# Peptides against a protein of PDB entry 7Q4I, part 37

Target 1, 281 residues: chain A of PDB entry 7Q4I
Amino acid sequence: HENSTIAERLYSEVRVLCWIMTNPSNHQKKARHVKRTWGKRCNKLIFMSSAKDDELDAVALPVGEGRNNLWGKTKEAYKYIYEHHINDADWFLKADDDTYTIVENMRYMLYPYSPETPVYFGCKFKPYVKQGYMSGGAGYVLSREAVRRFVVEALPNPKLCKSDNSGAEDVEIGKCLQNVNVLAGDSRDSNGRGRFFPFVPEHHLIPSHTDKKFWYWQYIFYKTDEGLDCCSDNAISFHYVSPNQMYVLDYLIYHLRPYGIINTPDALPNKLAVGELMPEI

## One batch from the design tools (peptide; aimed at target 1 F199 F214 W215 Y240)

Design b2_p18_8_s4 (made by RFdiffusion4, then SolubleMPNN; from b2_p18_8, 8 letters changed)
Fold by OpenDDE base, seed 2:
Structure b2_p18_8_s4 (fold): chain B 281 residues (1-281), chain A 18 residues (1-18)
Amino acid sequence: as target 1 above (281 residues)
Amino acid sequence: SILEKAQEVAEKIDKEYS
């Protein structure tokens, strides 16, 4: 007994294309489990690889494999999306093959924003980029206009966007997007709690799990707490999720119910004009 | 474990739904 009417509405009104960063060695080990779990809740799901896989719907991008090519793969992925899929969605999510995403919560966050607003969301980090950049591992989502600006305005200009394929993927796209006036949005909920997480739930939910000197606390753009107050009730993503844990999360989020507790969703906020952002918290 | 049982249930549901 479930009422999914509002989720179905958002599925139609807030269309999300998810592209998954993967490689041929992970097609069977990791990527297929994304496809069988949270990836099926995207409006469109594409696996970006160096080899084609018809069973997975993987695209062979003209890039090499390895950590030194992640930036190159990201550039080619968004070029491919712009050329073939720019009108197939309103929002374009990058995730890894070990990222788990609650797509309904992402649609809820994105609902008020125009896809023609040059904005992107994720776990915002403060170093290297003045406005901040979004952590690659947590996944990040670009508006349609952000993709257009990235591919058409930034990528062709070496002064705006790094031409070689080296560098930290998330930092480099963050620099490029800033240079074309794509705004690094605030993905926090109304209580100031984060929605995109670069680690597994355990690492965020358990108090004192990490040393206070852990790099994450220096990188995070917004102040965050540990424990249950770390994370929004409408959290969107977690990273370093094993294939087995994806099925566990699917069960816990979509099937397991505490009897007698009925969750009533909050009312949707008003839609924003093009270029308008939610008020700062 | 409880998590293993949860995983088995989730995988079974996925197979039935697919």
Scores: peptide ipSAE 0.028, ipTM 0.611, DockQ to the pose 0.020
OpenDDE base, seeds 1, 3, 4, 5: peptide ipSAE 0.014, 0.027, 0.013, 0.015; ipTM 0.483, 0.619, 0.476, 0.493

## One batch from the design tools (peptide; aimed at target 1 W215 Y219)

Design b2_p19_1 (made by RFdiffusion4)
Pose (drawn by RFdiffusion4):
Structure b2_p19_1 (pose): chain A 281 residues (1-281), chain P 19 residues (1-19)
Amino acid sequence: as target 1 above (281 residues)
Amino acid sequence: SQEEEDMELVREQTTELLE
C-alpha cells in the first residue's frame, strides 16, 4: 500500500503538460510504452508526430521526418500547445520517446516557482548559449510565461529565433529563450545533486568515460565528477531508456521498497514572487 | 559548421559509450 495524498494535492496545484517528440516508426516501438508508464502521470499527455495515430491520439505537425526537422517539430509543438493548451497547465515538458520522467519529483521541484516567472529547467549545458541550454533527451520544462514569450515574441522574429527547421532542437530553443529573457533555471537539489540526466542511471552512477575530452565533461554547466553521489533522491529524468526499461524503472521506483524504511518528504518551500528563483546552490 | 561538427562528435562518442 501507499499514501499518495501529498502527490495528489501537488497534481492539482502544479499542472504539468507533457509532450513527447516521436515519429511513425516509433509509434508502437517506443511512444506506446511512454504512454503506458510515466506519460499517464502527467496532467496532460500529447504525442507530437508527423502522422496521426488512433492509439496515441498523435498530433500530425506540418513537418517532415528526419533529424534535420526536429527543430521544426519543437517550434510547431509549442505553437500548437499555445494555440490549444496554454491555460490547460502551469508547466510544459518536452521529452523524447526514450526519456523516462518521475513526474512527482518534477511537481516537487516546480512547486515554489510562479508559472508567470519566465523560466525553464533541465540538464544544463555550457556551449552555444551564454546562460546555458537544456539537454533535449533529459527533457526540459517551460513555464506558461516561457511558452508565451517563445510563441509570441521569439518565433515571429528571425533575428532572435532560427527560422529554418534544421539544427540541434535543444540548442535552438536555448537561444530563442535567452533572446526573450527566459531564465535557465538550476534543477539541482539543495545538496547539489542532479535531477535531469541525459543517460541511463548506470552511466551517471558508474562514469566509465574518465574526463578524457568526452563531450559530456566539457558540456556540463555545473562541474561534477558524478559517481555514486551523482543523483538526487528526487531525480526527475533519465534518457536512452529502452521501452522495456520504462517498465523496470516503474517497478523499482513505484513498487519495490525495503520493508520498514519509510520515505519522509522534505517540507515544501514557500511560494516565490513573479521573477524569483530559489537561492543558488 | 563548427556546431554541426560538435554535434556529430557528440553522436559518435555517445554511440561508442552505449556499446

Design b2_p19_1_s1 (made by RFdiffusion4, then SolubleMPNN; from b2_p19_1, 10 letters changed)
Fold by OpenDDE base, seed 1:
Structure b2_p19_1_s1 (fold): chain B 281 residues (1-281), chain A 19 residues (1-19)
Amino acid sequence: as target 1 above (281 residues)
Amino acid sequence: SKEDEDFKKILEETKELLS
């Protein structure tokens, strides 16, 4: 009863490799649930860990575990992707094992962009990096050219990219990418609503959830509203989603339908030239 | 990440709002 023609087209034309940040203790607890839910909609799904797991399709990166090694793991993950998978996709998404992603909505956002454009998208924060950086928890997606620049140009140069494995992973990659002229794109929809979210849906959807002193309001690069108008109808990601909630979201988004309501998708935008970005709102 | 530092507080606040 579904017409997925456009989604199928985008699946072919906007190829996404998703790599999931995880660790051996979370393979069964969290990562497998990503694989069983939204991860199955990626063109390629890889779990980046410190131990190999053939059932999960997890890669053992040469890094230790712990928060102080997340930056190291990110560097090694993208090195691995560049070496083995750079031509397997057009776009390369980093997500945590508690991030939920609507991949079709991401493909829609990415459709007009060339993968040869040095750009990446996510929930943009303004501190530390002049052009901003993308929240690690919300997930961020690099173009193929962005991955190339990161691995080939940034990582080998300590002046451009931190050689130490310590630091905030999302900030550090943001610094590196800026230093090689990878642009921090605007992921908002045409109405100015966000698509990548660093918290659970409830945090964003409930009005007056936090006071104005909450750090998030000082970190967001673009002004945003709370409540039902907080989020794009084509939202892409939420963070801190429990394994159980992943199945709930999968059901609600892909299975549950209000009878008699038919959604007609907007027309696809025109494709952009290499190096061209959509106008910011 | 910055999100991780305040997550517990966010969850508690969310529970209060949803209760």
Scores: peptide ipSAE 0.121, ipTM 0.743, DockQ to the pose 0.145
OpenDDE base, seeds 2, 3, 4, 5: peptide ipSAE 0.028, 0.027, 0.117, 0.028; ipTM 0.667, 0.667, 0.747, 0.668

Design b2_p19_1_s2 (made by RFdiffusion4, then SolubleMPNN; from b2_p19_1, 7 letters changed)
Fold by OpenDDE base, seed 1:
Structure b2_p19_1_s2 (fold): chain B 281 residues (1-281), chain A 19 residues (1-19)
Amino acid sequence: as target 1 above (281 residues)
Amino acid sequence: SEEEKDFERIREQTKELLS
């Protein structure tokens, strides 16, 4: 009884390659569950690791493991994508192996944008980078042009992009992208509600769940609230989602339905010209 | 670096939130 016509259209018109940040120890306990849940809704799904896994479709990048190598892995991942997959998609999502993503909602957000526009989206943070940067854990998505600029223009230049593999990967890529004029887009919906989230829904939905001294409130680029108004009805991602929670979310979002309630999707917006962004709220 | 110090704080506060 489900009508997926619009979703199918967007699947074809807004092609997304998802690459998952993982490591060999997480192939079975985490990454596999991404593949079995939301990852199957990507046009292409690749797991970026330090070891090859044919069952998972994991790529062995020439990097070590650990927090000090995450930036290195991100650089190598996008180099790999640019070399092998740049024409396989229009948009390129980075997510962690404990990030859950509603890919259809991401396609909806991305629909008006040209993949030739140098832009990327995610949960925008304000420190360290003038235009802001996107939270690594919430996941961030680059346009094809953004990937090109990152790999071809930024990475080869130590003045534009950190050559060392150390540092916070999300901050470092944010610096690099800014330096090549890739714009940090606004991922909020028309009501100003966020779509990418660095925590599980519970931590965003519960009012006063965190102290105002909590770093998130100082880092968030756009003003946000807790409670039911925290999150878009078309939210895209949540972080720190356990493997079990991924299956729960998959069931709740794609299977469980309240009988008698029919959702009518909003009309698609007009497509933007190359280089054009939606107005910020 | 100042960034590293901030990220250590972030990690600690995040762990507390997730506990």
Scores: peptide ipSAE 0.452, ipTM 0.910, DockQ to the pose 0.823
OpenDDE base, seeds 2, 3, 4, 5: peptide ipSAE 0.021, 0.025, 0.026, 0.026; ipTM 0.608, 0.664, 0.660, 0.650; seeds 2, 3 fail the geometry check

Design b2_p19_1_s3 (made by RFdiffusion4, then SolubleMPNN; from b2_p19_1, 9 letters changed)
Fold by OpenDDE base, seed 5:
Structure b2_p19_1_s3 (fold): chain B 281 residues (1-281), chain A 19 residues (1-19)
Amino acid sequence: as target 1 above (281 residues)
Amino acid sequence: SEEDKDFEKILEQTKELLS
């Protein structure tokens, strides 16, 4: 027994369209498990592929397969969304077919922001893009205005957005978004803990005497601690989550409860004006 | 449904691991 009143409210007020990056070979292996777990908590769920799959609700984008075409697929995905679904949601999440997302936590983070604010959120990396860019694997979410600017202003202009389909998908969209003044937001909670994670929970939660030379420490935009202080209690996403782990996470997050412990949600913050961001931490 | 079957299977396995 649980009270989902606030979650239901946010479901209606903070509408999220989730599009999943996938390919035909992963429709059954990975994508369907997203649909059967966290994807069902999106207001709309679309799988972006190169082949149509009516069972999965996959869209065949006019792109080839392979890692070198991920940028092309992202461009076509957002074009498709803009053409068909721009009014179906307020926020537009990109995730991989091995990303797990706690959509309620994302809605909580997004609640104060206007969808008309040109902003996007994710795990911010510092290289290549001055304001930073969001890690592709951790998933990133664009406001409706950000999608509009990306599709209408950035994509048609080769000076603002790479016209070919090559390059790192997350870096390229980050460049494009910066060029149209879409802000790379801070997704950290009030304690400065991250919400979007490019690895599995174990890799973030367990202090590993990881070599400080590990690329991740050079890429993260905000300094973070290891262990429990690494991650918000309202974490949003993890990457490299296997299909089986998705069901495990669903159980642990939505079913398993420590008897006698009641989690009281924090009050919702005040809504921000258009163009306004939360204060920097 | 196939969805339910997959979930129930993993749920059962998870419970066993936590016991």
Scores: peptide ipSAE 0.031, ipTM 0.565, DockQ to the pose 0.022
OpenDDE base, seeds 1, 2, 3, 4: peptide ipSAE 0.022, 0.020, 0.017, 0.021; ipTM 0.510, 0.583, 0.601, 0.616

Design b2_p19_1_s4 (made by RFdiffusion4, then SolubleMPNN; from b2_p19_1, 10 letters changed)
Fold by OpenDDE base, seed 4:
Structure b2_p19_1_s4 (fold): chain B 281 residues (1-281), chain A 19 residues (1-19)
Amino acid sequence: as target 1 above (281 residues)
Amino acid sequence: SKEEKEFEEILKQTAELLA
């Protein structure tokens, strides 16, 4: 009994392929819960693993398991996407099997951008990469052109993209993308509030006596505040979300409603030309 | 479970923050 007309429109116009980073040991423990919750709102959902699972729709990539192989898995995942699915979507989201994503909010953010613009979005960190890179845990989304450049131009060139599988996955892809002129976009809303988050909502929403020496404050590209101003009303992702929490979030976001309060969506912005970005706040 | 309790606490704290 809700009006989802605009969401349905964006589902058609802003097509998102979501690939989930997982492993065989987490197919049942974590990945299946993504499939049963927020993953069903993607236009295409693929689980990238080291073993095939037809029930989950998992792909066996030719990589080993372990934290030291995440970069290798990312490279193979995007190679697979480019070969088999590059025209199945306009945008390509990487998420972990403990990341929760509000896909409608992501479509809203992406709507003005052309998928032919070489750009990607996420929680931007400032170290190691001049333009910044996107946090792996928060999830990051590449335009179709960004995927093309990554796979066709960056990966084959060891000078542009690390050939071995070691290193921090999010940093390494960030380096590669910068080297082929894929822009690190600003995912903040018009009020300057973040949309992609590398932690659970509690860690962002609740003011804490957080030690200023905590690494996160040194890594964030844009200044952020704690409390109500931490997070956009149109937030996109949170990390370290347990399977049970995913179902709770699904209920809270998509089912629970305060009686008598109707949320009217903001008007869609004008579409940008190819290569054009929204002004940074 | 520990995770459930933790999430309940998150909800409680969030409600307090938004009040």
Scores: peptide ipSAE 0.021, ipTM 0.559, DockQ to the pose 0.035
OpenDDE base, seeds 1, 2, 3, 5: peptide ipSAE 0.009, 0.018, 0.016, 0.019; ipTM 0.481, 0.547, 0.533, 0.451; seed 1 fails the geometry check

Design b2_p19_2 (made by RFdiffusion4)
Pose (drawn by RFdiffusion4):
Structure b2_p19_2 (pose): chain A 281 residues (1-281), chain P 19 residues (1-19)
Amino acid sequence: as target 1 above (281 residues)
Amino acid sequence: SQQEEDETLVDEQTDELLS
């Protein structure tokens, strides 16, 4: 048994809308398994695709397929969410169909922040954007104010926001958001451990690639060696998670527990004023 | 462009890591 009263209270206090980038080839292979595992724990779940689907209730964006249209799908998805869902949630998560998210830990991190604060969170990378951009695969989450500025202020101005549908979806939204004064938040825990991860847990707990010009060690905004210390007890996301591994992570995280070891929750921080972030780590 | 080259390199290194 479990007492989930605290998480149920945060469910209503910190509404998270999750949108999943997918395509018809992945509807049954991947997107289904996201819906059956962590997707149902969001306040609202939306599958953004180029075609409709009964099982997912997928939204068909007016965008072609291919890696060259991922940026177009991101722009159209946030435009659709602004048009139809801006008051349906406080926070707006973009995730791939191979992202796994512990939604309860996302509500824990977001609790003190005002949805009116222009901010977004994720795994922070250094290149191409001065304040950093968030890994698309680890998932990134925007405040309601961040979504308003993106759709209302950035998309209509081609100088601030790339108009073509090509490019790295995460780098481009990082540029549009920096250009409209949306802050790149710090998602690490109070001990400095990461919460958002672009790889499976093994790759962060046991880093095989050893600072040998591998892109990850160059891209990471906050320097860390990772290893067994890499990850927060309240980590939020992992990526390159297979459809089968979605169910395994669900089992090991939510079901399997050592008898007599009770997780005691850390106290929630006090709410922050509009424009305010937590003290830096 | 330089960024496209970087992206290619990231894909390659990621594929090697996951294999």

Design b2_p19_2_s1 (made by RFdiffusion4, then SolubleMPNN; from b2_p19_2, 9 letters changed)
Fold by OpenDDE base, seed 5:
Structure b2_p19_2_s1 (fold): chain B 281 residues (1-281), chain A 19 residues (1-19)
Amino acid sequence: as target 1 above (281 residues)
Amino acid sequence: SKEEEDFKKLLEETKELLS
């Protein structure tokens, strides 16, 4: 009843490996619901944990649990990916077990880029890293070349990449990537609307009376608005999505249809050369 | 991370405002 020809094409041409940050206590509570919803639309789906789980397809990384070990887990996750899966995909997405991702929209954003371009995308923050870094919770996606540079060039060098496992995971990988000339891309659409979001849709779509002096507004790299103009029609991710909300989003995005309204996709842009980026909006 | 905790707090506050 629907035409998915373009989506199928992009599935083949823009291959995405999704790795999910999780822990043993969340295998059943959260991670399995990712597997049952949006994770099915990844070309490859791996759950990175401290314990193996064959039912979930979780990998036991040699790290401890806790927030102070998230950076260590990220390093080990990408080492694992590079060793076992670097050729299984073109792009490599990190997401949390409470992140929801519209993978088709991510493929659309990534389509013009070469996976050999050292670039990564997400919700860009401006502190700590000159070019910015991508919010961990919103999820971020590395090109194959970015993964290679991270694992082969950055990680082995303590001057380029923090050797211990402490620190903010997203900041630390951002520092490492900058140090090996991986570019922090602009994930906004042609209208300047964001695609990766560190909160649930409701938080972004509805204007709030939150204090604009709150750190978040000082952290965002690009100016953003609340309300309907906050978010791209081709938004990619949301964070703090409960297991139940994942199924709701899956239904709303992929099943619920207003009868008589046909959505026609825009034409795909031209491919970029290796090293070339789309101009920032 | 601290930032993530702050996000959670912000989200909760927003939900309260919308309720």
Scores: peptide ipSAE 0.116, ipTM 0.744, DockQ to the pose 0.173
OpenDDE base, seeds 1, 2, 3, 4: peptide ipSAE 0.027, 0.118, 0.010, 0.022; ipTM 0.669, 0.735, 0.469, 0.594; seed 2 fails the geometry check

Design b2_p19_2_s2 (made by RFdiffusion4, then SolubleMPNN; from b2_p19_2, 8 letters changed)
Fold by OpenDDE base, seed 1:
Structure b2_p19_2_s2 (fold): chain B 281 residues (1-281), chain A 19 residues (1-19)
Amino acid sequence: as target 1 above (281 residues)
Amino acid sequence: SEEEEDEEKRRKQTEELLS
């Protein structure tokens, strides 16, 4: 009854490697639930940790644990990907072990772009980085060329990329990527609605759920609203998703159907040339 | 750094939101 032809096509044409930031204490508590839900829809799924776990497919990176090591872990993760997996995918998603991702919607967003275009996408924030940077928690996706530039051009140069392992992970990678001319793309849909979200759906869908003094409203690069129009119908990610909520979301998105309602997908856009971006809204 | 201090503020405010 289900027609997945276009999703299967995009699975083949828009290959995504997902790497999950985790730690040994979260392998069983969080990471395995990513593997059992949305992570199965990645072309390749790798868990980046400080300890190896063959059951999880976790890699032991040469980093310590804790918040002050997140930037170090991100650098080592992308170094590992570049060394071992750069040709295994076209796009490289970073997500946390409490991020939920609708990979099909990400493939749809990425479809027109060349993986040889130096670009990355996510929930764009405006502070500290002129072009903006992507929220760490919402997850962000780099093109293959962006990964190459990050690892080969930015990381070896302390003037371009912070050599220390401390710092705000999302800001630091944003600085590095800007310094090697990796573009901070626009992830919004054709209606100007966001696709990557640094919170659970509830926090975006409920009007006036947060005070306007809440940091998010000062950080967002593009104007956004709360309520039903907060989020694209093709939303990609949500953060702070509990393990139980991952299974709920998996059921709601992929299994639960309102009988008699058939969604016809929009036509795929034309592919862009290398270096070309969709116009910002 | 200023960025780290602001990240910590973001974290604290987020924790308050999630509580």
Scores: peptide ipSAE 0.579, ipTM 0.947, DockQ to the pose 0.804
OpenDDE base, seeds 2, 3, 4, 5: peptide ipSAE 0.571, 0.561, 0.565, 0.574; ipTM 0.945, 0.943, 0.945, 0.946

Design b2_p19_2_s3 (made by RFdiffusion4, then SolubleMPNN; from b2_p19_2, 8 letters changed)
Fold by OpenDDE base, seed 5:
Structure b2_p19_2_s3 (fold): chain B 281 residues (1-281), chain A 19 residues (1-19)
Amino acid sequence: as target 1 above (281 residues)
Amino acid sequence: SEEEKDEEEVRKQTEELLS
């Protein structure tokens, strides 16, 4: 009873490999629920762990566990992707095992860009990296060229990428990508609304009496408001989504419909040349 | 490092938000 023709077209033209950051203790608790919900809408889905799990399709990377090894895991994950899967997709999404992603909305955002453009997208933060870096929890997506530059040009050079496995994963990849001229793109929609979110919808949609000293307001690269105007109608991701909430979101987004309301999608934008970006809003 | 201190502060504030 629904027409998915445009979504199917984008599925074919904007191929996305999703890799999920997880660990053995979360294979059953969290990761499997990603696989059972939004992960099904990726062109390819891989779980990056320290232990193999054939039921989950998890890869055992040669890294330890813990927060101090997340950067190491990210480096090994992208090395693995480059070696085995670089031609399986055009875009490569990192997400956590408690991130929820609307993959169709991501394809819509990515459609005009060439995968040969050295660019990546996510929730942009301003500290530590001049051009900004993308929030790890909100998830971030690299073009194929960005992955190539990261793995081939940056990782082998300690002057470009941190050789140790310690440090904030998202900051370290951000520094590394900047050093190889991978551009930190603007993921906001035409109304200036964000698409990648480091928290659940509730924390963004509900104006909170959160102190203006809350780190998020200090870290966000682009000015944003709370409330309904916080978030694009084509939002892509939310973080700290519980396993149960993933199924709720899946139902709300893909099944629950207000009878008699028909959503007509906007026309696709023109494709950009290699190296060209959409103007920042 | 200053980054490590900031990361810890981010973590604490996030935990407070999520609690």
Scores: peptide ipSAE 0.550, ipTM 0.928, DockQ to the pose 0.867
OpenDDE base, seeds 1, 2, 3, 4: peptide ipSAE 0.542, 0.021, 0.537, 0.539; ipTM 0.926, 0.631, 0.925, 0.925

Design b2_p19_2_s4 (made by RFdiffusion4, then SolubleMPNN; from b2_p19_2, 9 letters changed)
Fold by OpenDDE base, seed 2:
Structure b2_p19_2_s4 (fold): chain B 281 residues (1-281), chain A 19 residues (1-19)
Amino acid sequence: as target 1 above (281 residues)
Amino acid sequence: SEEEEDFKKIEEETKELLS
């Protein structure tokens, strides 16, 4: 008794390849739960690891493990995607194995944009990169053109993109993308509410959960609020979601319904020309 | 580096938040 026609349309028109940052120790502990929950709603789902796992569909990238290798893994992941999967999707999402994503909401956000527009979206942070960079944990999504520019133009040039594998993964890709004129998009909804979140809903929804000195408030690119106004009704992602919480979220979002309340989706916006962004809020 | 120190702070404060 559910009408998913528009979601099905967007599934076809806004194709998303999701790649999950993981490691062999997390294949069973975390990654498989992504596959069993939100990951199944991606058009294509790939787990990027250092070891192959046929059950998980994990790819063994030529990188070491550890936090100091995350940047290396990201570079190799997108190289792999470009070589093997660049035409399999229009948009390419990076997420962690403890990120939860509502893919339908992401498709809705991305719908007006051309995949040939050099743009990427996520939770935008302001330090280190002039245009901002997207939080690694919240997940970020590149257009096909952004992937092309990253892999073909940025990665081969040490002046544009860090050649070694050290550094903060999200900052480094942000630097690289800026250097090839990939735009850091605004993922906020029409009310100015964020869609990508670097923490679980609780940490965003509960007012005064953190003090004003908490780094997040200093890093967030756009002014944001706590409480109910923190988050878009069409929020896309949350981070630090435990495996159990993934199933809870899946149930709450896709199964649990208040009887007698039916949401009517807003009309889709007009499609933008190549290179065009949504108007500033 | 300053960036490294910032990320240490982020890690520590995040850890505290998640605790």
Scores: peptide ipSAE 0.505, ipTM 0.924, DockQ to the pose 0.864
OpenDDE base, seeds 1, 3, 4, 5: peptide ipSAE 0.036, 0.044, 0.493, 0.028; ipTM 0.703, 0.722, 0.920, 0.673

Design b2_p19_3 (made by RFdiffusion4)
Pose (drawn by RFdiffusion4):
Structure b2_p19_3 (pose): chain A 281 residues (1-281), chain P 19 residues (1-19)
Amino acid sequence: as target 1 above (281 residues)
Amino acid sequence: SQLEEDMELVNEQTEELLE
């Protein structure tokens, strides 16, 4: 048994809309398993694709397939969400079909922040954007105000926002958001441990690649060696998670527990004013 | 471009890590 009253209260207080980038080849192989595991825990779940599908109720964006159109799919998905869902949620998560998200921990992190604060959160990388950009695979989440500025202020101005549909989807949205005064939030916990991860848990708990010019150690905005200390007890996301591993993480996180060890929740911080972020770590 | 080259390196190194 579990008492989930606290999480149910946050479910209504911190509405999270989750959109999943997918394609027809992945509808059954990957996107289905996201819907059956962590996707159903979002306030609203949307599969953004290039074709329709009964099982997922997928939205067909007017965008071709291929890695060269991921940026186009991101722009069209946020335009669609602004057009049809801007008042349906406070927070708007972009995730791949190989992202795993502990949605309850996302509501915990987002609780003190105003949806009117122009901010987005994720795993923060240093290159190509002064304030940093968020890993597309670890998932990133925008405030309602961040979605308004992206669709209303950045997309119509080609100088602020790349008009072609090519490029690294996460780097481009990082540039458009910096150009419209959307803050790159700090998603680490109060102990400085990460919450958003671009790899599976093993790769962060046991870093095999050892600061040998591997891209991750160069890209990470906040320096860390990682290891057994890498990860928060309220981590939010992992990536490169196979469809089978979605169900395993669900089992180990939500079901399996050591008897007699009761997780006591840390108190929720007080709400913040518009434009305010938590004290820096 | 420089970004494309970096992305190729990232993909390669990631593939090797996942193998």

